# Peptides against a protein of PDB entry 6JX3, part 68

Target 1, 85 residues: chain A of PDB entry 6JX3
Amino acid sequence: AEFRLRPEISVAQTDYGMVLLDGRSGEYWQLNDTAALIVQRLLDGHSPADVAQFLTSEYEVERTDAERDIAALVTSLKENGMALP

## One batch from the design tools (peptide; made by RFdiffusion4, then SolubleMPNN)

Design b2_p25_2_s3 (from b2_p25_2, 9 letters changed)
Fold by OpenDDE base, seed 4:
Structure b2_p25_2_s3 (fold): chain B 85 residues (1-85), chain A 25 residues (1-25)
Amino acid sequence: as target 1 above (85 residues)
Amino acid sequence: MTLEEAIANADKAKPFPAPPNLKPR
């Protein structure tokens, strides 16, 4: 239900956008702007539905596509060891 | 690396697999 990063993952805001760092492996990733925005809102406690509504209001995207993007990102974050399952 | 080092080297961070950027309205 609640989106949460793994405890070893740190978030940093950089000149190039949001970076996720795995403190154990040292691996770090750059999120693109939209993905960073989604992650930020999820971490702030907004539901995927809230985020989808936000995306449709701020970006040229339909609700269904916004929902799909959010789901795909969350899946990617989980599969790549960034977010808890 | 440390968080500080990651920030310093953010330009070298690999793109995280994610859907493409959306276009702002």
Scores: peptide ipSAE 0.667, ipTM 0.910, DockQ to the pose 0.946
Fold by OpenDDE base, seed 5:
Structure b2_p25_2_s3 (fold): chain B 85 residues (1-85), chain A 25 residues (1-25)
Amino acid sequence: as target 1 above (85 residues)
Amino acid sequence: MTLEEAIANADKAKPFPAPPNLKPR
């Protein structure tokens, strides 16, 4: 399935990193650098497998841990109302 | 809150629950 943010969520690129703004509630969240990278690549159409491969090449992480981090982040984004299920 | 306000106050944003940062190679 395609990873998508909820329609009310806007992405802002700031000097502090990627921020997700909920246009309905007025709340906004700061993503850490790795999370921002994962979100951006998923939004660009890369698969979780593609992202995992990218992470292992650019960061000090094993494939299994990269896959777990991606899955955990996606779950968090869905559960906290940022991403569509 | 507007997008511009979010950008202006990004340093005050709540950290989104996520796995910790990975270390770049």
Scores: peptide ipSAE 0.649, ipTM 0.911, DockQ to the pose 0.926
Fold by OpenDDE base, seed 2:
Structure b2_p25_2_s3 (fold): chain B 85 residues (1-85), chain A 25 residues (1-25)
Amino acid sequence: as target 1 above (85 residues)
Amino acid sequence: MTLEEAIANADKAKPFPAPPNLKPR
């Protein structure tokens, strides 16, 4: 399924990295660099498999661990109201 | 708050729960 943020969520690139703002609640969250990279690529239309391949190429991580990181992040984003289910 | 305000206060943003940052090759 396509990864999408909820309509009330805005993305900002800051000096401290990617920030997600919930325009309704006013809560805003800082993503670490790897998480931001994953979100950026998913929003750009890359599949989780594409992202996993990218991570294993650019970072010290095995494919299985990359896949787990992506899945865990996506789940967290959905459960915390950032991404659509 | 607005997006502008969030950007201005990004240094105070809470860290989003995520897997640890990976190390570049």
Scores: peptide ipSAE 0.677, ipTM 0.914, DockQ to the pose 0.944
Fold by OpenDDE base, seed 3:
Structure b2_p25_2_s3 (fold): chain B 85 residues (1-85), chain A 25 residues (1-25)
Amino acid sequence: as target 1 above (85 residues)
Amino acid sequence: MTLEEAIANADKAKPFPAPPNLKPR
């Protein structure tokens, strides 16, 4: 399924990294650099497999660990109301 | 709050629960 943010969520680039804002509640979160990279690529239409391949090429991580990190992040985004289920 | 306000206060944003940063090769 396609990765999508909830309609009320906005993305901003800041000096401290990517921020996600819930425009309805006012809750806002700071993503770390790797998480921001993953979110950006997913929003650009890359598959989790594409992102995993990218991570293994650019970072000290094995394919299995990259896939797990992506899955964990996506789960967190859904559970915290940032991404659609 | 507005997006502009969130950006202005980004240094006070809560860290989003996520896997730790990876190290570049």
Scores: peptide ipSAE 0.687, ipTM 0.916, DockQ to the pose 0.949

Design b2_p25_2_s4 (from b2_p25_2, 11 letters changed)
Fold by OpenDDE base, seed 2:
Structure b2_p25_2_s4 (fold): chain B 85 residues (1-85), chain A 25 residues (1-25)
Amino acid sequence: as target 1 above (85 residues)
Amino acid sequence: MTLEEAIANAHLAKPFPAPPNLKRK
């Protein structure tokens, strides 16, 4: 399924990194650099496979670990109410 | 809340639970 943020979630680009704002709770969440990169690419329409390939090309990570990180982040975003199921 | 306001208040952000940051090649 296509990765999408929940409608109440807004993305802000700051000098300190990507921040997700929950418009209902008013809470702000800061993504680390890798997580921000993953989210940005997913939101841009890249598949998890595309993102994994990008990560292995740019970062010191094996393909399997990249795929695990992407899956874990997506799960976290969904479970914490940031992304749609 | 506007984007400007969101950015202004970004210092209130907490770290989102995510895999550890990867190291660049």
Scores: peptide ipSAE 0.652, ipTM 0.909, DockQ to the pose 0.753
Fold by OpenDDE base, seed 3:
Structure b2_p25_2_s4 (fold): chain B 85 residues (1-85), chain A 25 residues (1-25)
Amino acid sequence: as target 1 above (85 residues)
Amino acid sequence: MTLEEAIANAHLAKPFPAPPNLKRK
């Protein structure tokens, strides 16, 4: 299934980085730079494989670790109510 | 709260649980 945010979640770009806001609860979260990059690329329609390839080209990370980080982040976003299951 | 309020108060946002930042090459 394609990665999607829940409909009540809004994305904002700030001086501190990407923020996710739940418009219903008022809760909001700050993503670190790597997480923001992953989310942006997934929302743009890139596959996890595309993102992993990008990470290994730009960052000090091996392919397996990049894939693990992406999977862990996606799981966290789903579990915390940011992304659709 | 509104998106505008969230942006204005972003410094108070909770850090989202995620893998740590990677280092750029």
Scores: peptide ipSAE 0.634, ipTM 0.896, DockQ to the pose 0.944
Fold by OpenDDE base, seed 4:
Structure b2_p25_2_s4 (fold): chain B 85 residues (1-85), chain A 25 residues (1-25)
Amino acid sequence: as target 1 above (85 residues)
Amino acid sequence: MTLEEAIANAHLAKPFPAPPNLKRK
């Protein structure tokens, strides 16, 4: 249940946003601001429910949509080898 | 590629597939 990046993945904060780097392959990806926020909070130990609540408080989004976005991002991170299943 | 290089070239990083940005209140 705990969100966790794969051990080979490093996080960098840049002027262009959060970047995820695969230390083995050299592949690197830039997260958009909302995705970066979600990842940061998940890595800090907040649950998806916590993050959804945060999003609805700070952004123009309904709870259901926030939950969907979080789930979609987490799925993407796992499927693309950034996060552990 | 090192982390330092990734930071230096962040503007060239591929956008990670994700839902679009939300608008702040």
Scores: peptide ipSAE 0.643, ipTM 0.901, DockQ to the pose 0.943
Fold by OpenDDE base, seed 5:
Structure b2_p25_2_s4 (fold): chain B 85 residues (1-85), chain A 25 residues (1-25)
Amino acid sequence: as target 1 above (85 residues)
Amino acid sequence: MTLEEAIANAHLAKPFPAPPNLKRK
């Protein structure tokens, strides 16, 4: 399934990084730089496989570890109500 | 809350649980 944020989540680009606002709770969440890049690429329509390839090309990471990080982040976003299932 | 307000209040953000930052090549 295509990665999508929940409709009540707003995205803001700040000098400190990407911030997600949960309209339900009023909470602000800041993504670290790598997580922000992953989310940005997924929202742009890239597949997790595409993102893994990107990470291995730009960062010091093995393919398997990149895939694990992407999966873990996506799971966290879904479980914490940021992304749709 | 507007997007403008969200940006202005971004300093109130907590770190989202995520894998640690990767090191850039």
Scores: peptide ipSAE 0.654, ipTM 0.910, DockQ to the pose 0.799

Design b2_p25_3_s1 (from b2_p25_3, 7 letters changed)
Fold by OpenDDE base, seed 5:
Structure b2_p25_3_s1 (fold): chain B 85 residues (1-85), chain A 25 residues (1-25)
Amino acid sequence: as target 1 above (85 residues)
Amino acid sequence: SKKPYVRPSITDITEQKLVPREEIL
């Protein structure tokens, strides 16, 4: 399914990396570079499978590990109220 | 050559306020 941020989420590129802020609750989170890369590609319309293929092509990671990490990140973003279910 | 892989992570920085709120909104 399509990955989307909740409408109240603002995205910022900072010296600390990508940050997501919930403008309603005030809660915000810092993403490391890998997480930011994954989120950016998902927002661009790539599927988790596409992103996993990208990661295995560019980084020293196995496909199953990439898939697991992407799924875990997406779950975290949804559970923490940043991404739509 | 492929780059070293770092697992994705997110960090709650709400209370630490490492990034000023006004820079994000």
Scores: peptide ipSAE 0.646, ipTM 0.904, DockQ to the pose 0.931
Fold by OpenDDE base, seed 4:
Structure b2_p25_3_s1 (fold): chain B 85 residues (1-85), chain A 25 residues (1-25)
Amino acid sequence: as target 1 above (85 residues)
Amino acid sequence: SKKPYVRPSITDITEQKLVPREEIL
């Protein structure tokens, strides 16, 4: 249930936003501000439900849309080898 | 008031190298 990045992934805060670098493959990915916010909260130990509540409180988004977007992001991060399954 | 919402996205920037590797590490 815990969201974790793979050990080979490095996180950087840049002028371009949050970037994740795979130290093995050399691939790196830029997160937009919303994705970065979600990842940061998940890494801090908040559940996807917690994050959805946070998003709906701070942003003009409906709960169902927030939940969908969080789930899709988590799936993408796992499928692209950034997050542990 | 609540902020405008932008859907989350990730972008593979490996080829573009928008951020130099040395700035990421």
Scores: peptide ipSAE 0.644, ipTM 0.904, DockQ to the pose 0.945
Fold by OpenDDE base, seed 1:
Structure b2_p25_3_s1 (fold): chain B 85 residues (1-85), chain A 25 residues (1-25)
Amino acid sequence: as target 1 above (85 residues)
Amino acid sequence: SKKPYVRPSITDITEQKLVPREEIL
């Protein structure tokens, strides 16, 4: 399925990393560098499998761990109202 | 050479206001 942010979510690059802000509620979240990288690639149209392959090629992480971490991040982004279900 | 891996994380910074809202919108 296509990964998309909710329409009310704004993205900003800050000195504290990528930040996602809900323009209506005022709630916002900071992403660390890995989370930001994953989100950027997903928004560019890469599948979670594509992102996992990218992570394992560039970073010291096993495929299973990468897939788990991507899935957990996506779940968190959806549960916290940043990404569309 | 592969880079060190850091697990992805998200942090609620709403109350801390580490980044002013006006800098994001």
Scores: peptide ipSAE 0.645, ipTM 0.904, DockQ to the pose 0.938
Fold by OpenDDE base, seed 2:
Structure b2_p25_3_s1 (fold): chain B 85 residues (1-85), chain A 25 residues (1-25)
Amino acid sequence: as target 1 above (85 residues)
Amino acid sequence: SKKPYVRPSITDITEQKLVPREEIL
């Protein structure tokens, strides 16, 4: 399924990193650089597999770890109401 | 060479208000 943010979510680039704000609840979340990179690539249409390949090519991470981290991040974003199910 | 890897992290900053809301909207 395509990764998408919920329509009430605003995205901002700040001095503290990428931030996602829920315009309805008022909750907002800071993403570290890795999380921001993953989200940006997913939003650009890359699959989780594409992102995992990218991470392993650019960073000191094993494929299995990258895949797990991507999946966990996506799950967290959905559970926290930032991404569509 | 490959860059050091940091696991992805999201942090709830709602209460801490590390970033002013006006900078996000």
Scores: peptide ipSAE 0.643, ipTM 0.903, DockQ to the pose 0.929

Design b2_p25_3_s3 (from b2_p25_3, 8 letters changed)
Fold by OpenDDE base, seed 4:
Structure b2_p25_3_s3 (fold): chain B 85 residues (1-85), chain A 25 residues (1-25)
Amino acid sequence: as target 1 above (85 residues)
Amino acid sequence: PKRPYVRPRIRNITEEKLVPREEIL
């Protein structure tokens, strides 16, 4: 399944990190560096498996933990109205 | 060497207005 942001979501780089803003509701969320990296790679067309491989190659994280963290982030982005199901 | 890993986090900053809306749009 393709990862996509909802049409009403705007992306911005700020002094406080990457922020996603819902232009309709006015709700907005700050992403830490790891979350921003994952989102950027998913938007570029990489699969969650691709991203997990990238994380384990560059960071001190085990594959299982990377996969779990990516899945949890994607779920959170969908549940909070930022990503399409 | 591989970098230290920080788990991904998102934080709702709507109520505290950490970042002005005009800076995002």
Scores: peptide ipSAE 0.648, ipTM 0.904, DockQ to the pose 0.931
Fold by OpenDDE base, seed 1:
Structure b2_p25_3_s3 (fold): chain B 85 residues (1-85), chain A 25 residues (1-25)
Amino acid sequence: as target 1 above (85 residues)
Amino acid sequence: PKRPYVRPRIRNITEEKLVPREEIL
């Protein structure tokens, strides 16, 4: 399924990194650089498999670990109200 | 050469008020 942010979520680049803010509730989350990279690629239309391939190509990470980390991040973003289910 | 890998993390920073809301919206 396509990865999308909820419509109430705003994205910003800050001195503290990428931030996702719920404009209605005021809750917001900081993403580290890896999380931001993953989110950006998913939003650009790359599949989780594409992102895993990218990570293993560019970073010192094994495919299984990359896949697990992507899945965990996506789950967290959905469960914490940033991404659509 | 491949870059060092840091696992992806998110952190709720709402209560810390590190980033002013008005700078994001």
Scores: peptide ipSAE 0.649, ipTM 0.905, DockQ to the pose 0.921
Fold by OpenDDE base, seed 2:
Structure b2_p25_3_s3 (fold): chain B 85 residues (1-85), chain A 25 residues (1-25)
Amino acid sequence: as target 1 above (85 residues)
Amino acid sequence: PKRPYVRPRIRNITEEKLVPREEIL
């Protein structure tokens, strides 16, 4: 399934990193560099598997850990109202 | 050479107001 942000979510690149803002509620979230990188690639149409491969090729992380971290992030983004289910 | 890995994290910063709203929208 395609990863997409909810329509009310705006993305900003700031000095504090990527920020996602809910334009309706006013709630906003800061992503660290890794989370931002994952989200950017998912939004570009890469699959979670693609992202995991990217992470393991560029960073000191094992495939299983990368997959777990991606899944947890996606779940968190959905649960906290940033990503569509 | 692979880079050090930091686990992905999200942080609600609404109350901290670390980034002004007007810089986002």
Scores: peptide ipSAE 0.646, ipTM 0.904, DockQ to the pose 0.940
Fold by OpenDDE base, seed 3:
Structure b2_p25_3_s3 (fold): chain B 85 residues (1-85), chain A 25 residues (1-25)
Amino acid sequence: as target 1 above (85 residues)
Amino acid sequence: PKRPYVRPRIRNITEEKLVPREEIL
């Protein structure tokens, strides 16, 4: 269950933040800064646990909340066709 | 000091077309 984007998904850094576009369907999504940060670290090969540790070290968030937020984001990215199951 | 935390969010912006498709591809 390695975190990976679907092959048809393109990533762009824009003035509106990070955007993920499905090149086939044309659907695209804006990520806020936290979501973008999480996605970037996951794509770099960090585990959700690694990302949670990073978040708690840098931001005013508790570990449990960070873990839940990461899990929810990953689920959303999968459900909306951006990340592989 | 630690920075304020904002929960991660994604938003479908397809219909808003804020970013041109050709800019992302």
Scores: peptide ipSAE 0.650, ipTM 0.905, DockQ to the pose 0.945

Design b2_p25_3_s4 (from b2_p25_3 with K7R K11T E15A E17K I21R D22E)
Fold by OpenDDE base, seed 4:
Structure b2_p25_3_s4 (fold): chain B 85 residues (1-85), chain A 25 residues (1-25)
Amino acid sequence: as target 1 above (85 residues)
Amino acid sequence: SKKPYVRPSITNITAEKLVPREEIL
Protein backbone atom coordinates (compact mmCIF):
# COMPACT_ATOMS: atom_id res chain seq x y z
CA ALA B 1 0.00 0.00 0.00
CA GLU B 2 1.15 3.52 -0.71
CA PHE B 3 2.35 5.79 2.07
CA ARG B 4 0.02 8.72 2.63
CA LEU B 5 -0.31 11.44 5.20
CA ARG B 6 -3.61 11.97 6.92
CA PRO B 7 -5.64 14.71 5.26
CA GLU B 8 -5.39 17.00 8.27
CA ILE B 9 -1.59 16.95 8.15
CA SER B 10 0.23 19.85 6.54
CA VAL B 11 3.86 19.77 5.50
CA ALA B 12 6.35 22.60 5.75
CA GLN B 13 10.00 22.88 4.85
CA THR B 14 11.64 25.13 7.42
CA ASP B 15 15.04 26.13 8.69
CA TYR B 16 14.37 23.65 11.47
CA GLY B 17 13.79 20.88 8.97
CA MET B 18 10.63 19.24 7.76
CA VAL B 19 7.67 19.89 10.05
CA LEU B 20 4.30 18.19 10.06
CA LEU B 21 1.31 20.02 11.51
CA ASP B 22 -1.94 18.41 12.52
CA GLY B 23 -4.49 21.02 11.54
CA ARG B 24 -7.11 19.61 13.87
CA SER B 25 -5.16 18.99 17.06
CA GLY B 26 -2.50 21.62 16.60
CA GLU B 27 0.29 19.12 17.19
CA TYR B 28 3.66 19.85 15.60
CA TRP B 29 6.22 17.21 14.66
CA GLN B 30 9.75 17.87 13.49
CA LEU B 31 11.60 15.36 11.35
CA ASN B 32 15.36 15.11 11.29
CA ASP B 33 17.08 15.10 7.93
CA THR B 34 16.98 11.34 7.48
CA ALA B 35 13.32 11.09 8.43
CA ALA B 36 12.46 13.94 6.09
CA LEU B 37 14.33 12.26 3.26
CA ILE B 38 12.50 9.00 3.82
CA VAL B 39 9.10 10.68 4.01
CA GLN B 40 9.76 12.76 0.92
CA ARG B 41 10.67 9.70 -1.10
CA LEU B 42 7.70 7.73 0.18
CA LEU B 43 5.36 10.59 -0.68
CA ASP B 44 6.91 10.71 -4.13
CA GLY B 45 5.78 7.14 -4.64
CA HIS B 46 8.90 5.17 -3.85
CA SER B 47 8.41 1.93 -1.98
CA PRO B 48 10.14 1.22 1.32
CA ALA B 49 12.41 -1.12 -0.62
CA ASP B 50 13.26 1.71 -3.01
CA VAL B 51 14.05 3.97 -0.08
CA ALA B 52 16.23 1.33 1.57
CA GLN B 53 18.19 0.94 -1.64
CA PHE B 54 18.58 4.69 -1.87
CA LEU B 55 19.82 4.97 1.70
CA THR B 56 22.37 2.20 1.33
CA SER B 57 23.67 3.73 -1.87
CA GLU B 58 24.09 7.20 -0.40
CA TYR B 59 24.82 6.63 3.29
CA GLU B 60 26.96 4.46 5.51
CA VAL B 61 24.16 2.11 6.48
CA GLU B 62 23.53 -1.57 5.86
CA ARG B 63 20.40 -2.69 4.04
CA THR B 64 18.88 -4.44 7.03
CA ASP B 65 19.41 -1.41 9.24
CA ALA B 66 17.90 0.89 6.64
CA GLU B 67 14.88 -1.37 6.29
CA ARG B 68 14.35 -1.46 10.05
CA ASP B 69 14.73 2.28 10.36
CA ILE B 70 12.24 2.94 7.57
CA ALA B 71 9.74 0.54 9.08
CA ALA B 72 10.14 2.07 12.52
CA LEU B 73 9.67 5.58 11.15
CA VAL B 74 6.54 4.61 9.24
CA THR B 75 5.17 2.95 12.35
CA SER B 76 5.86 6.07 14.39
CA LEU B 77 4.19 8.30 11.82
CA LYS B 78 1.11 6.10 11.83
CA GLU B 79 0.96 5.70 15.60
CA ASN B 80 1.36 9.41 16.18
CA GLY B 81 -1.44 10.28 13.80
CA MET B 82 0.49 11.67 10.86
CA ALA B 83 0.23 8.85 8.32
CA LEU B 84 -2.77 6.83 7.24
CA PRO B 85 -2.77 3.21 8.43
CA SER A 1 32.11 7.55 -0.89
CA LYS A 2 29.01 7.44 1.27
CA LYS A 3 27.75 10.03 3.72
CA PRO A 4 27.53 9.42 7.46
CA TYR A 5 24.20 7.91 8.42
CA VAL A 6 21.94 9.29 11.13
CA ARG A 7 18.94 7.25 12.18
CA PRO A 8 15.59 8.84 11.38
CA SER A 9 13.78 10.57 14.20
CA ILE A 10 10.64 12.56 14.83
CA THR A 11 10.16 14.99 17.68
CA ASN A 12 6.96 16.44 19.01
CA ILE A 13 7.57 20.18 19.22
CA THR A 14 4.05 21.32 20.00
CA ALA A 15 4.98 22.92 23.29
CA GLU A 16 7.89 24.77 21.75
CA LYS A 17 5.96 25.98 18.71
CA LEU A 18 9.21 26.84 17.02
CA VAL A 19 7.47 27.15 13.66
CA PRO A 20 4.42 29.41 13.46
CA ARG A 21 1.27 27.81 12.13
CA GLU A 22 0.98 30.44 9.43
CA GLU A 23 4.41 29.49 8.17
CA ILE A 24 3.44 25.84 7.84
CA LEU A 25 0.10 26.44 6.12
Scores: peptide ipSAE 0.650, ipTM 0.906, DockQ to the pose 0.925
Fold by OpenDDE base, seed 1:
Structure b2_p25_3_s4 (fold): chain B 85 residues (1-85), chain A 25 residues (1-25)
Amino acid sequence: as target 1 above (85 residues)
Amino acid sequence: SKKPYVRPSITNITAEKLVPREEIL
């Protein structure tokens, strides 16, 4: 399944980090650096497994923790209306 | 050398309006 943002979501790179804005509701969310990195790679077409491998190569994190964190982030983005189910 | 890992997080900032809408659109 391809990770995609909902069509009404706009992306901005700001001094506060990546921000996602819902153009319909006006709700918007800030992503921390790790979340932004994960989202960027997913949007580029990398699988969650690819992203987990990337994280474990670059950061002090275990594979299982990386996989869990990616999955939890994706779930949160879907539940909060930013990513397509 | 691997970098310190910070868990991913998202924060709703609608109420704070920390980022002006014109910077997002």
Scores: peptide ipSAE 0.648, ipTM 0.906, DockQ to the pose 0.953
Fold by OpenDDE base, seed 3:
Structure b2_p25_3_s4 (fold): chain B 85 residues (1-85), chain A 25 residues (1-25)
Amino acid sequence: as target 1 above (85 residues)
Amino acid sequence: SKKPYVRPSITNITAEKLVPREEIL
């Protein structure tokens, strides 16, 4: 399934990193650089597998760890109301 | 040559208002 943000979520790039704001509730979240990179690539249409391959090619991380981290992030974004299920 | 890897994380910053809403919208 395609990764998508909920329609009420706004994205901003700040000096502190990427921030996601729920325009209805007022809740907002800061993403660290790795999370922002993953989200950006997913929103660009890359699959989780694509992102994992990218991470292992650019960073000191094993494929299994990258895949786990991507899955955990996606789950967190869904559970915290930022991404569509 | 690969870069150091940091696990992805998200942090709720609503209470702290570390980023003003005006910077986002």
Scores: peptide ipSAE 0.651, ipTM 0.907, DockQ to the pose 0.948
Fold by OpenDDE base, seed 2:
Structure b2_p25_3_s4 (fold): chain B 85 residues (1-85), chain A 25 residues (1-25)
Amino acid sequence: as target 1 above (85 residues)
Amino acid sequence: SKKPYVRPSITNITAEKLVPREEIL
């Protein structure tokens, strides 16, 4: 399934990193650099598998750990109302 | 060489208001 943000979510690059704002609830979240990188690649059309491959090629992380971290992040973004199910 | 890996993290900053809403919109 394609990763997409909910239509009410705004994205901004700030001095604190990437921030996602829910325009309806007023809730907003800061992403660390790794989370921002993952979200950016997913939004660009890369699959979770593509992102995992990218992470293992660029960073000191094993494939299984990368896959788990990506899945957990996506789940968190969905559960907290930022990404579409 | 590969870069050090940091686990992805999201933090709710609504209460802290660390980033002004005007900077996000």
Scores: peptide ipSAE 0.652, ipTM 0.907, DockQ to the pose 0.947

Design b2_p25_4_s1 (from b2_p25_4, 12 letters changed)
Fold by OpenDDE base, seed 4:
Structure b2_p25_4_s1 (fold): chain B 85 residues (1-85), chain A 25 residues (1-25)
Amino acid sequence: as target 1 above (85 residues)
Amino acid sequence: PPPEVVFEGTSPHAAPSITRMGVLP
């Protein structure tokens, strides 16, 4: 399924990195650079498989690790109310 | 196919992480 943020979530770029803000609760989360890259690619329409390929081609990360990291991040974003199931 | 994305100013070599920062007033 397509990766999508919940409608109440907005994206902000800060000096400390990408931030996801819940406009209803006011809760906000900071993403590290790797997480921000993954989210940006997913939001731009790339599949998790596309992102895994991108990470392995651009950075020193093994395919299995990239896939696991992406899956874990997506799960975390969903569980913490930022991404739609 | 999705459009190619160019990223600058980031070095995503570490494992991804998210951190709860708090609640804005």
Scores: peptide ipSAE 0.500, ipTM 0.812, DockQ to the pose 0.321
Fold by OpenDDE base, seed 5:
Structure b2_p25_4_s1 (fold): chain B 85 residues (1-85), chain A 25 residues (1-25)
Amino acid sequence: as target 1 above (85 residues)
Amino acid sequence: PPPEVVFEGTSPHAAPSITRMGVLP
């Protein structure tokens, strides 16, 4: 299944970085640059494998670490009510 | 090709993180 945010979640860019905002509750979360990059690529339709390849080719990160980081982030976004299961 | 990415403060070398900031009125 394609990665998708829950319909109530919106994305905003701030001076402090990317944030995800729940339009119903008003709760908002800040993403660091790595998380923002991953989310942006997933939302653009890239697979987790695509994102892992991108990270390893462009930055100093091992493939295993990239895969773990992507999986952990996706899990966190789902568990915290930002991404659809 | 993938788009260019601009970072504001942290490095993509760092593990991804999310932080609950608060609730807007």
Scores: peptide ipSAE 0.490, ipTM 0.812, DockQ to the pose 0.350
Fold by OpenDDE base, seed 3:
Structure b2_p25_4_s1 (fold): chain B 85 residues (1-85), chain A 25 residues (1-25)
Amino acid sequence: as target 1 above (85 residues)
Amino acid sequence: PPPEVVFEGTSPHAAPSITRMGVLP
């Protein structure tokens, strides 16, 4: 349903991009700008479909590619302990 | 309407990626 980060995860903006930090383990991950854009929009309440439409409207990316990219990112964030299942 | 966002790093048309950086002490 709704995309949410795990409660122990914090978001930080750095000169090198968005970083997600696990406040318990100390593990942290850097997102590239595309990933950061997707995560920010999802956290703002946009649906994956909204995000896909945004990407295809603003950038040279096919709808199918955008949808796959979003799904893959969400899966990765869940599997790596950053997002709630 | 969606907010305007400015990117100075990798372009948002690139595939998304996440990179494990390490563990803070």
Scores: peptide ipSAE 0.484, ipTM 0.810, DockQ to the pose 0.347
Fold by OpenDDE base, seed 2:
Structure b2_p25_4_s1 (fold): chain B 85 residues (1-85), chain A 25 residues (1-25)
Amino acid sequence: as target 1 above (85 residues)
Amino acid sequence: PPPEVVFEGTSPHAAPSITRMGVLP
């Protein structure tokens, strides 16, 4: 399934990193650089497999770790109301 | 390629993380 943010979520680039803001509740979350990179690629249409390959090729990250980290992040974004299920 | 300067928790080498910052008025 395609990764998408919920319609009420907006993305902002700040001096401290990427921020996701819920326009209805006002709740906002800061992403670290790794999370921001993953989210950006997913939103650009890359699959989780594509992102895992990117991480392993560009950085010293094991494939298994990349896959687990991506899955955990996506789950967290969904559970915290930022991404569509 | 990896960043020239690596900051703890703020590098593509680090596991992804999200942090609840609060509620905007």
Scores: peptide ipSAE 0.494, ipTM 0.810, DockQ to the pose 0.351

